# Peptides against a protein of PDB entry 6MBK, part 16

Target 1, 240 residues: chain A of PDB entry 6MBK
Amino acid sequence: GFEMVNFKEEGFGLRATRDIKAEELFLWVPRKLLMTVESAKNSVLGPLYSQDRILQAMGNIALAFHLLCERASPNSFWQPYIQTLPSEYDTPLYFEEDEVRYLQSTQAIHDVFSQYKNTARQYAYFYKVIQTHPHANKLPLKDSFTYEDYRWAVSSVMTRQNQIPTEDGSRVTLALIPLWDMCNHTNGLITTGYNLEDDRCECVALQDFRAGEQIYIFYGTRSNAEFVIHSGFFFDNNSH

## One batch from the design tools (peptide)

Design b1_p12_2 (made by RFdiffusion4)
Fold by OpenDDE base, seed 2:
Structure b1_p12_2 (fold): chain B 240 residues (1-240), chain A 12 residues (1-12)
Amino acid sequence: as target 1 above (240 residues)
Amino acid sequence: SLVPVLRSYSPF
């Protein structure tokens, strides 16, 4: 198996408790454990979702609000997962003034400013929605919705959201994948698939891992610029 | 059948 470990420089990750062979199915996560657009629609957020065109059009925002509602719910099924998420991120929304100043000479600055503007506009919009919409009255964040909350949720979803099939396989939806997303990134091939027959995410080992080694996965082919903008880091051995 | 799980970078 594996265990969750707090690594000194990488934060939380998964460590092998036995030898795992390349291509071995070592981890699976059933749909019922995922945070999805569908689980958001089926939650306390559902009534508001059904009437807000932005939540309906932008599954990533729906996931962000789902994450905030569950974080604010002491008895949420996802509390153990949420407690493993970073309190802050290295994404552009958390950049210090000196980091932004450093990027002013790069093309990335336009994307950074876009994130700031879009996130601020969305916060202002949804603050008003939460204060005025009848279906927002039962949300656990009704009396406490700050920019810091929204910034955290946006950054959490931005860094962790995945595309998975719907239950019938007819469409693609967005999901946060608990336990699986604790694996830190390495260069390689996509080794995670969705098994529609068993209705679960399945992850096979990218390489051999010995007992005591950290288990890494490949998040997908992205440029270093995309990693900075969407994941907050460069990967030195990124082949793209 | 397996459908690849892809990290998504849909903008906000």
Scores: peptide ipSAE 0.428, ipTM 0.922, DockQ to the pose 0.912
Fold by OpenDDE base, seed 4:
Structure b1_p12_2 (fold): chain B 240 residues (1-240), chain A 12 residues (1-12)
Amino acid sequence: as target 1 above (240 residues)
Amino acid sequence: SLVPVLRSYSPF
């Protein structure tokens, strides 16, 4: 009922190939297709994950490293997904000096500076870990781990990570949801849920979409400042 | 039942 399309202003998105009614289940993604903290633990990153306290404590960083490892792996199951990701982002970590100066007039500046500081510290830490830790020897990024790599992975995860239940439903974990996360944002309600019985993400249509229309989803209630900080864009029609 | 899938903005 949909296809991937490169929209001129929004980049890649999903377009309806038929009429889709509001609340119709048009897209589902089984757990096995998700990039999760669990899939990171079960990957080449697993041995390092089991020994590194930061990877264990920060699922978003675990996802970032998982993404980098899979990107560096030609035979990765997620290569088709990774190839759809932007090479660069409009997130604060990519801001030019003038963009940062503009934000100095906003409350967002503190979070921007925090991102720069934290990302730089994390990079320095993990650079040392990758160079010195025995379990890092098998990582495909061992000899190629730049700040640009880490900045990209952090920005990818920051803009795309989702909370989903664990397989047993007992806890919440983090996931990248391939194909689904290609839907661009619009105002509305959260229309994506996790079906534990079928072990899949399920997305219902926010509104009626006609054949040929772009399918939008709502990422959640966020301020424009939060969108800038975490997603790199302003949403003018955001009521918050 | 469905558990809401929420875009996460957990800080790095």
Scores: peptide ipSAE 0.408, ipTM 0.917, DockQ to the pose 0.915
Fold by OpenDDE base, seed 3:
Structure b1_p12_2 (fold): chain B 240 residues (1-240), chain A 12 residues (1-12)
Amino acid sequence: as target 1 above (240 residues)
Amino acid sequence: SLVPVLRSYSPF
């Protein structure tokens, strides 16, 4: 039904290989293929997670460390997915001095400075944890945990994390959704839902797509400031 | 029943 393609200006996306009708279920991803807070808890990170208050309180940081541990693990199930992720991002944590100076005239500057401060503090905290905590000894990043590693993981999670239900549907958790997150964004309605009975993400087509057309999805209504802060770009056709 | 899947912008 679709294929991965590198589009001009938009980068990697999904292209229809046949005609897809509006509201057609064209893509689904079972829970077992997702990188979640739960899969982080069940990984080599699990013992440390169980004893660190910040990992427990902040699911996005747990996902960042899960991503780093799996990237550093040659036999990780998620290696094929991780290798599709950008090596660098156009997010504020990668901005040069001139880009930051430009943002000083905008409302986004306070959030950029907050990101810098928080990311640096988190790195310093977890560097100490990794060096001193007994349950960190088996982490594949034990002797190789740089600020650049952490910046990359934070930016990867920031740009790609999603809210999904837990397996029992009782709570909300965070997930990276392989293959689905290759769809580029357009304005519209949310067309991705979680099917608890089949334990999978389900994506229906926002509109009719002809064979050879790029498949777009809507990630939700966000301000241009949120896109700059979390994704590094402005979206002019945004309704918000 | 489907639960909406939302891109999260939760701060770090």
Scores: peptide ipSAE 0.457, ipTM 0.926, DockQ to the pose 0.921
Fold by OpenDDE base, seed 5:
Structure b1_p12_2 (fold): chain B 240 residues (1-240), chain A 12 residues (1-12)
Amino acid sequence: as target 1 above (240 residues)
Amino acid sequence: SLVPVLRSYSPF
């Protein structure tokens, strides 16, 4: 067992309620609980998705809009998950002028500027789409779609999106994995897999955890630069 | 068999 806890320095995380052994399957999340490109297609966004080439081509943008639509829907199944998401991020899209100036001395500046330009262009494009497209009329965000909304959704997806197989295992798709992504990061090995037979994400413990300890997972091998750009943080114990 | 779940850093 585990429980969600708000840790002072790390925000929300999972705490063990019993001893968990290394490699023990302690957490699983069925596909039906995931926010995926497929769930976006099957949502109120579906009609617009079927008509917009960018939504079709860019699964991460589809997830961002799915997240915004569900956030704007009081009865959304994902409201409990969405309410656990940060309201702001330490990602480059939220950097203050002084932070950007500091990055000018680094190789990361080009990626930061690319993110700014791309996000702004996407917002401008989709603002027009939402205002003019017939299938946008029923979107819960129709009258409330700001750059801040889009920046938040992009940052949420950027920091949390995962590659998982499609139901038939023939392709890779993108997913947000509720509850699982509440685990904070530590150095180690990938301990999460997708079980196609049971149609669920399965997470095994990276190490032994005692009752009362925070449960950490490993998000993958990335450089600190990639963590800053894509995850919004430096990881001092990162071996890369 | 399990398919590894990988955090994605696909650009926007």
Scores: peptide ipSAE 0.424, ipTM 0.921, DockQ to the pose 0.903

Design b1_p12_2_s1 (made by RFdiffusion4, then SolubleMPNN; from b1_p12_2, 7 letters changed)
Fold by OpenDDE base, seed 4:
Structure b1_p12_2_s1 (fold): chain B 240 residues (1-240), chain A 12 residues (1-12)
Amino acid sequence: as target 1 above (240 residues)
Amino acid sequence: MLIPVRHSFAPV
């Protein structure tokens, strides 16, 4: 019902291969295909995760490191997904000096500076952890962990992380949702949910799409403050 | 039952 297409201005997106009706279930992604905190725990990162309190407390950071480890792993199941991710983002961590100066006149400046400071502190902390912790020795990023790597991974997670239920439905966890998150944004309503019975993310069409049209979804409205919170920068246990 | 899934942030 859809195909991946590289749109010139929007990067990768999904295009309908047939007519899709509003509210039609056109896309689903089983849990086993998701990058989750659980998959991070079950990866090469697992031993370090089990010993690092920050990774345990901050699922977004766990996902960021999971993403970096999988990116550095040629045989990773998620390589096809990772290769579709942007190399750079329009997040505050990528703002140019002039953009930051412009934001000094706005309320957003405090959030931007907070992100810069917290991300820098996190990087410094984890750089030391990766260099010194015994369980970091097996990480493919040990000798190649730069701020640019960390900035990219954090920004990837900031823009793409989703809350999904745990397998038993008792709690929520964080996930990156391959293929689904390739849908570009449009104004509307949330049309994605998690089906616990089938253990999958399900996306229904926001509107009618004709064959050949790009399929858009609504990411939701987030303020800069909400962005910072959802990015874990205001987490009480953020010892950074 | 469907539980809503959302991006944490998207630059829009």
Scores: peptide ipSAE 0.030, ipTM 0.680, DockQ to the pose 0.403
Fold by OpenDDE base, seed 2:
Formats: sequence, structure tokens, C-alpha cells
Structure b1_p12_2_s1 (fold): chain B 240 residues (1-240), chain A 12 residues (1-12)
Amino acid sequence: as target 1 above (240 residues)
Amino acid sequence: MLIPVRHSFAPV
């Protein structure tokens, strides 16, 4: 019912291959296809995760390292997904000096500097961990862990992480949702949920889409300022 | 049961 397409200005997105009606369940992603904190714990990162309190406390950092480990693994199940991710982002961690200077007169500058400082400190911490921790020896990034790698991974997670239920539905955890997160944003209502019975993310169409049209979803209520800081873009038709 | 899934844009 859909295909991945590289759109001129929006990058990769999903295009309908048939007519899709509003509220039609057109897309679902089973848990086994998700990159989650649990899949990170069950990966080559698991031994390090079990001994590092920051990885345990910050699921987004665990996902970032999971993403880096899988990217560095040629036979990773998630290689097809990872190859669809942007190589760079328009988020604050990628702002040039001129862009930062432009923001100096705004309240956003404080958040930008905070992200820079936090990311730099985290990188320095984990660089040392990777160099010295016994359980880091088997990580594919052991001999090559750059700031650029870390910046990319945290930016990927920052822009794409989602809360989903645990398998038993008792708690929430963090996940990257392949295929689904290829849908670009439009204004509307949340049309994605998690079906615990089938253990899958389910997305229903926000509106009618004709064959050949791009399929959009609503990411959630965000201000344009929040989009700039956290998503790296403005949305002109944002009603918030 | 369907639980809403939302993007999280919280910084690291």
C-alpha cells in the first residue's frame, strides 16, 4: 500500500501505492522490528549497559549507542533502516557559527548551548568508558568513536524516539520505529497507537490519500520553537 | 488495547 520515496525537499518519506481511506489501518510495525532499550540490552551493548548507570538511567543514550553499534555492524538486522536515516541533521548540534550567532538574541540560544555542553560532556564520559571498560572491548565502535558519531546518534534518537509500552503493558519504554518514522509531519491528530494483543505499532490514515500521494502523520503538539530546537524545522501550517 | 504512540523530542 506504500513505498519509500526520496522527496525533493523533505527527504525520504512514504508514498501511497493505492488509495488509502481516512482511519484505514495502512501501516503496522511489530515489536521485533523496533530498536528499543530492550533490544539494546539484548545486543552486544548488553554487558556494558548492565554496568553503566548512565545507560541504565537514560534510555535515549542507550538507544544512541545501540544505533551506533548496529550501524557499525555490517550484518545488523537494522542496516536497511539505518541507511534511510539522515547523515546530518538541522538540529542545534549541527548549527554553524553564523546560525548560532543569529540565535544569540533569542531564548533558544540557552537551549542550544545546553545541548552542546551536555552532548560534549556525555561524549567525553563515554569515550573514557569505551576506552577503559572491559565490556566495551567487543563493541564495534571500540577503536573508532568520534564526536561526529555521537552527535549523529543522539540527534537521530532525539528526533525519532517514541514512548511505547513494555511487552506486558505495565510500563513505558523508548523505541525507534522503522518504516513508520519515515512518514513526514503534517498538522492533525495522533493516529498511531500500540496494539498490545498483536504486539505492534499501528498507524491509521489521518486523511484520504490517493495513489501517488505522500502519506503524512501528526507527530504531536509542538510549537515552532520546539520544532526548531528538537526537530530542526519550522512547520508553517502548525496550529500550535 | 491501543495506547497512543508519540514522538519524544526531549534532548539527551
Scores: peptide ipSAE 0.030, ipTM 0.696, DockQ to the pose 0.878
Fold by OpenDDE base, seed 3:
Structure b1_p12_2_s1 (fold): chain B 240 residues (1-240), chain A 12 residues (1-12)
Amino acid sequence: as target 1 above (240 residues)
Amino acid sequence: MLIPVRHSFAPV
């Protein structure tokens, strides 16, 4: 019903290969295909996770390290997904001096500086952990953990993380959702949910799409400032 | 039961 396509102005997205009707379930992703805090705990990162308070408290950082470990693992199940991710981002962590200087006159500068400061502190902390902690010795990143690696992983998670229920539905956890996260954004309503009975993410069409049209989803209500800070773009038709 | 999934733009 759809295919991945590189659109000139929007980058990679999904294109319909047939007519899709509004409210039609056209895309689903089982839990087993997701990168989650739980899959991080069950990976080579698990022993370190079990002993590090920051990894336990901050699911986004756990996902960032999970992403780095899987990227460094040639036999990772998620290699096909990881290879579709951008190598660099247009987010504040990648801003050059001139871009930061331009933002000094805006309210966004405080969030930019906060992100830089927090990311640098986290990197310094985890660099020490990776060098000294016994359970870090088996990590594929043990001898190759750079700030650039960490910046990339944090930015990947920041721009793509989602809240989903745990398997028992009792709590909320964080996940990267392969294939689904290729959909570009438009104004509308949330049309993605999690089906606990079938243990999968489900996406229904926001509108009718004809064969050959790009399939858009609504990420949620965001300000342009939030899009710039967290996704690196402006959306002129944003309803917020 | 369908629980809404939202793309997260939470700061790090």
Scores: peptide ipSAE 0.032, ipTM 0.693, DockQ to the pose 0.837
Fold by OpenDDE base, seed 5:
Structure b1_p12_2_s1 (fold): chain B 240 residues (1-240), chain A 12 residues (1-12)
Amino acid sequence: as target 1 above (240 residues)
Amino acid sequence: MLIPVRHSFAPV
């Protein structure tokens, strides 16, 4: 019903290969295909996770390390997904000095500086952990853990992380949702949910899409300021 | 396109 396409202005997106009707379930992603905190715990990162309080407390960092470990693993199940991720982002962590200076005139500057400081501190902490912790010895990133790697992973997670229910539905966890996260954004209503019975993320069409049209979804209500800080872009048609 | 902030999905 759809295919991955590189659109000139929007980058990668999904294009309909047939007519899709509004509210039609056109895309679903089973839990087993998601990169989750749980999959991180069950990966090569698991032993370190079990002993590091920050990884345990901060699911986004756990996902970042999971992403780095899987990227460094040639046989990773998620290699096809990881290879579709941007190598760089337009997020504040990638801003040049001139862009930061421009932001000094905005309310976003404090959040930008906070992100810089937090990310740098996290990197310094985990650099030491990776170099010294016994359970880090088997991590494929041990000899290749740079700030650039960490910045990339954190930015990838920041721009793509989702809250989904745990398998039992008792709690929420964090997930990257391959394939689904390739949909570009438009105004509308949230059309994605999690089906616990089938244990999958489900996306229904926001509107009718014809064969050959790009499939858009609504990412949720966000200000342009939030888009810049958390997503690295402005949405001119944002109604919020 | 980058995905905005942390998205939350309710159980369906």
Scores: peptide ipSAE 0.031, ipTM 0.703, DockQ to the pose 0.128

Design b1_p12_2_s2 (made by RFdiffusion4, then SolubleMPNN; from b1_p12_2, 4 letters changed)
Fold by OpenDDE base, seed 5:
Structure b1_p12_2_s2 (fold): chain B 240 residues (1-240), chain A 12 residues (1-12)
Amino acid sequence: as target 1 above (240 residues)
Amino acid sequence: SLVPVLHDFSPV
């Protein structure tokens, strides 16, 4: 087993409560617990989603709005998860003026400015949508939708969104994976897969962990994700 | 068969 712990330097993480062996299935998260584009469509956001082309085209924005709607809903099933999320992020959208000035000498500045510009434009668009669209009237965020809210939501999604299969396995969708995303990152191999038969995310241990040790996982790198998509990732642990 | 769960690094 494992337990949630607030580590001093790393924030929330998972700690082993017993010895866990490498490749042991120690954590699984059923689809019903995930925040997905599908759960967004099935939420209070659903009517607006069905009418807004940007929400339909951009699953990450749909997740951001889903996260905001659930955060604004006191009785949301995901409140315990949402309360574990950082209030601020070390993402470009939170960079201070001095950090941006430092980056002006680098090629990264163009990406930072692009993110700022895109996020600001999206916010302005959706602010107007929320104020004017009939299906926005029932959204719990209607009277409380700030740039800070939007910045937080998109940063939460950008840092935590994962590609998973749809229920029928025919397509890829986006998901936030509660409990699993509390594992802090280490270098290694992807050890999380989606089991379509049981309709759940499954995480196997990257290494042996002793009781009392923090459990780390590898979220992957962009290069690894691209490699997996192009080359096929052999999840060798399909031997069960 | 498990489908790998991959972090999406795409910006919004």
Scores: peptide ipSAE 0.428, ipTM 0.906, DockQ to the pose 0.581
Fold by OpenDDE base, seed 1:
Structure b1_p12_2_s2 (fold): chain B 240 residues (1-240), chain A 12 residues (1-12)
Amino acid sequence: as target 1 above (240 residues)
Amino acid sequence: SLVPVLHDFSPV
């Protein structure tokens, strides 16, 4: 009932190919299609993950490295998804000098500087790990791990990571949700849930969509400042 | 029952 479309201003999005009614289950994504901390552990990254305390403690960084490993793997199952991701982001890690200067007058500058500092430190740490750790030798990124790579992966995860239950429902884990995360954002209600019985993400339509209309979803309530910091998006009338 | 899927806005 939908197709991927590259919108000129919004990038990739989903367009309805038929009329979709409000509350209709129009999209579902099985766990096996998700990029998760668990899939990272089960990938070529698994041996390193099992030996690195930071990867174990920080699921978002594990996802970032998983994304980098899969991007560097031509036979990755997730190649079609990865190719839909932006090559660059409007997140603070990509801000130009003028954007940073503008933020110096705001409280957001502290968070921006924190992101820069943390990301740089993480990169330096993992660069050393990748170069020296025995389990890093088989990673497809071993000879091609730049700050730009890390910045991209971290930004991809930061803008797209979602909390989902583990398979047994006992804990929360992090996931990138292919196809679903191609929906652009609008204000509304959260209409995506995880069905543990069927082991899939399920998205129902926020509103009626006609054939040919773009499908929007609501990712959550945030202030404009938080959107800038975490997603790079700014909504003039964020009513929430 | 569905478990809400929430975007994680926590910093890295």
Scores: peptide ipSAE 0.462, ipTM 0.915, DockQ to the pose 0.892
Fold by OpenDDE base, seed 2:
Structure b1_p12_2_s2 (fold): chain B 240 residues (1-240), chain A 12 residues (1-12)
Amino acid sequence: as target 1 above (240 residues)
Amino acid sequence: SLVPVLHDFSPV
């Protein structure tokens, strides 16, 4: 068992309500609770998605628009999840002028400028699409689509998007994983897998956690993700 | 069989 807690320094996280052992399956999230490219296609965004080549080609942008549409929908199933998301992020898109000026002395400035430029171009494109496309008329964001909205949604997706299998396991898709992504990050091994038989994300404990302790997970690094793909998932073979 | 859930670090 665990509970959602707002930690003073770390923001929202999960706290153990009982002792949890290392490698114990303590958290699972069924596909129906995920925000996916498929749930975006099945939402009010679906008609626009079916006709826009960028939404079709870029699953991350599809998730960003899905997130914005659901945020603007008072009756959205994902409202409780969306309310837990940060209002601002430590991403290049939120850097202040002084932070950007400091980075001008580094090679990182090129990546920052590239991200600004790409995001601004995408916003300008989709602003026009939302204003002119017939299938955009039903979007709850039609009359309220700002750069700040887009910046927030893109940053939310960049920081939280995960690769999961499609329902048939034949392809990879993108997902936001509610509840699971509330776990704050620590160094370690990837302990989250997708169970295709039960159609759910499964997270095992990275270490022992006592009742009252914050539960941490490892989101991985780019290099670690490549290593896991090559070495196989270190799930202990006990999941028959 | 479990398929690893991997964070996608690709920029938008």
Scores: peptide ipSAE 0.443, ipTM 0.910, DockQ to the pose 0.580
Fold by OpenDDE base, seed 3:
Structure b1_p12_2_s2 (fold): chain B 240 residues (1-240), chain A 12 residues (1-12)
Amino acid sequence: as target 1 above (240 residues)
Amino acid sequence: SLVPVLHDFSPV
C-alpha cells in the first residue's frame, strides 16, 4: 500500500502505508490505464493520425497531441492524471533569455537551439494541419492550439515517456504511465517490467521501505536505457 | 517473462 504525498523538497511522490520488502510487487498499472500511441490512435486523434505521416512516424508527437486532446476534454478518463502534471518544466524550451545567454559559452547551446528550432517547426507544421485538415475539425484543441500548449505537451512527453511492448509483444511503443511516474527517483537498478501475460506494468521495490517512508524508483540513466535496449535486462527473478 | 520498462530520454 502507498499514498500520494506532497513532499516539501521533492514535490509529489509516493509514501508507503505499510512495510514493503525489497523485490515485493507493490505497484502495477494495466495497459488500459496508460496513455500510449495506441490509445492516441483509438481517440478523437485517430482519423488525423491515420493520414498524417509525422504523427505516424513520431510516437512522441502522437503522445503530445493525445495529451493535448485529453487535457482539452473535460470528461477525459486521464483528467485526474493530467492534473498531476507540472504546468511548467525546467527543460530548455522554458529557459529564459539570460539562461540561454549563459549557455552560449557552452557546447549545450547547440542542443538548446536545435530543440527550439525543431519544436518551432513542428508547431508551425501542425498549426497548419489543424487549421486545414478535415479530420482536425473534431479535435477539442482546433481553436485553441498555441505554442505554449505544444511546448507543454512536448515537455511532458519528453520527461515522462517510456518504452513498453505492444500488446502482442512484437514491437516497442511509447507510453505515459500514470501513478508510476509519481515516484521520485534514486540511483539503483531498473525494477519496472511489463508483464505481457497480464498486460500490465509491474514495479517491484528497490529496497525495504517502512511505513511512512517515501518510495523511490530508478527509471535508468540514458546509458542504462541504451544498454537495456541493446542487451536486454534480465530481471533476476530470484525464484525462491 | 517481464520486458523491462525504460524511460525514453530521446528529444522530440
Scores: peptide ipSAE 0.461, ipTM 0.915, DockQ to the pose 0.574

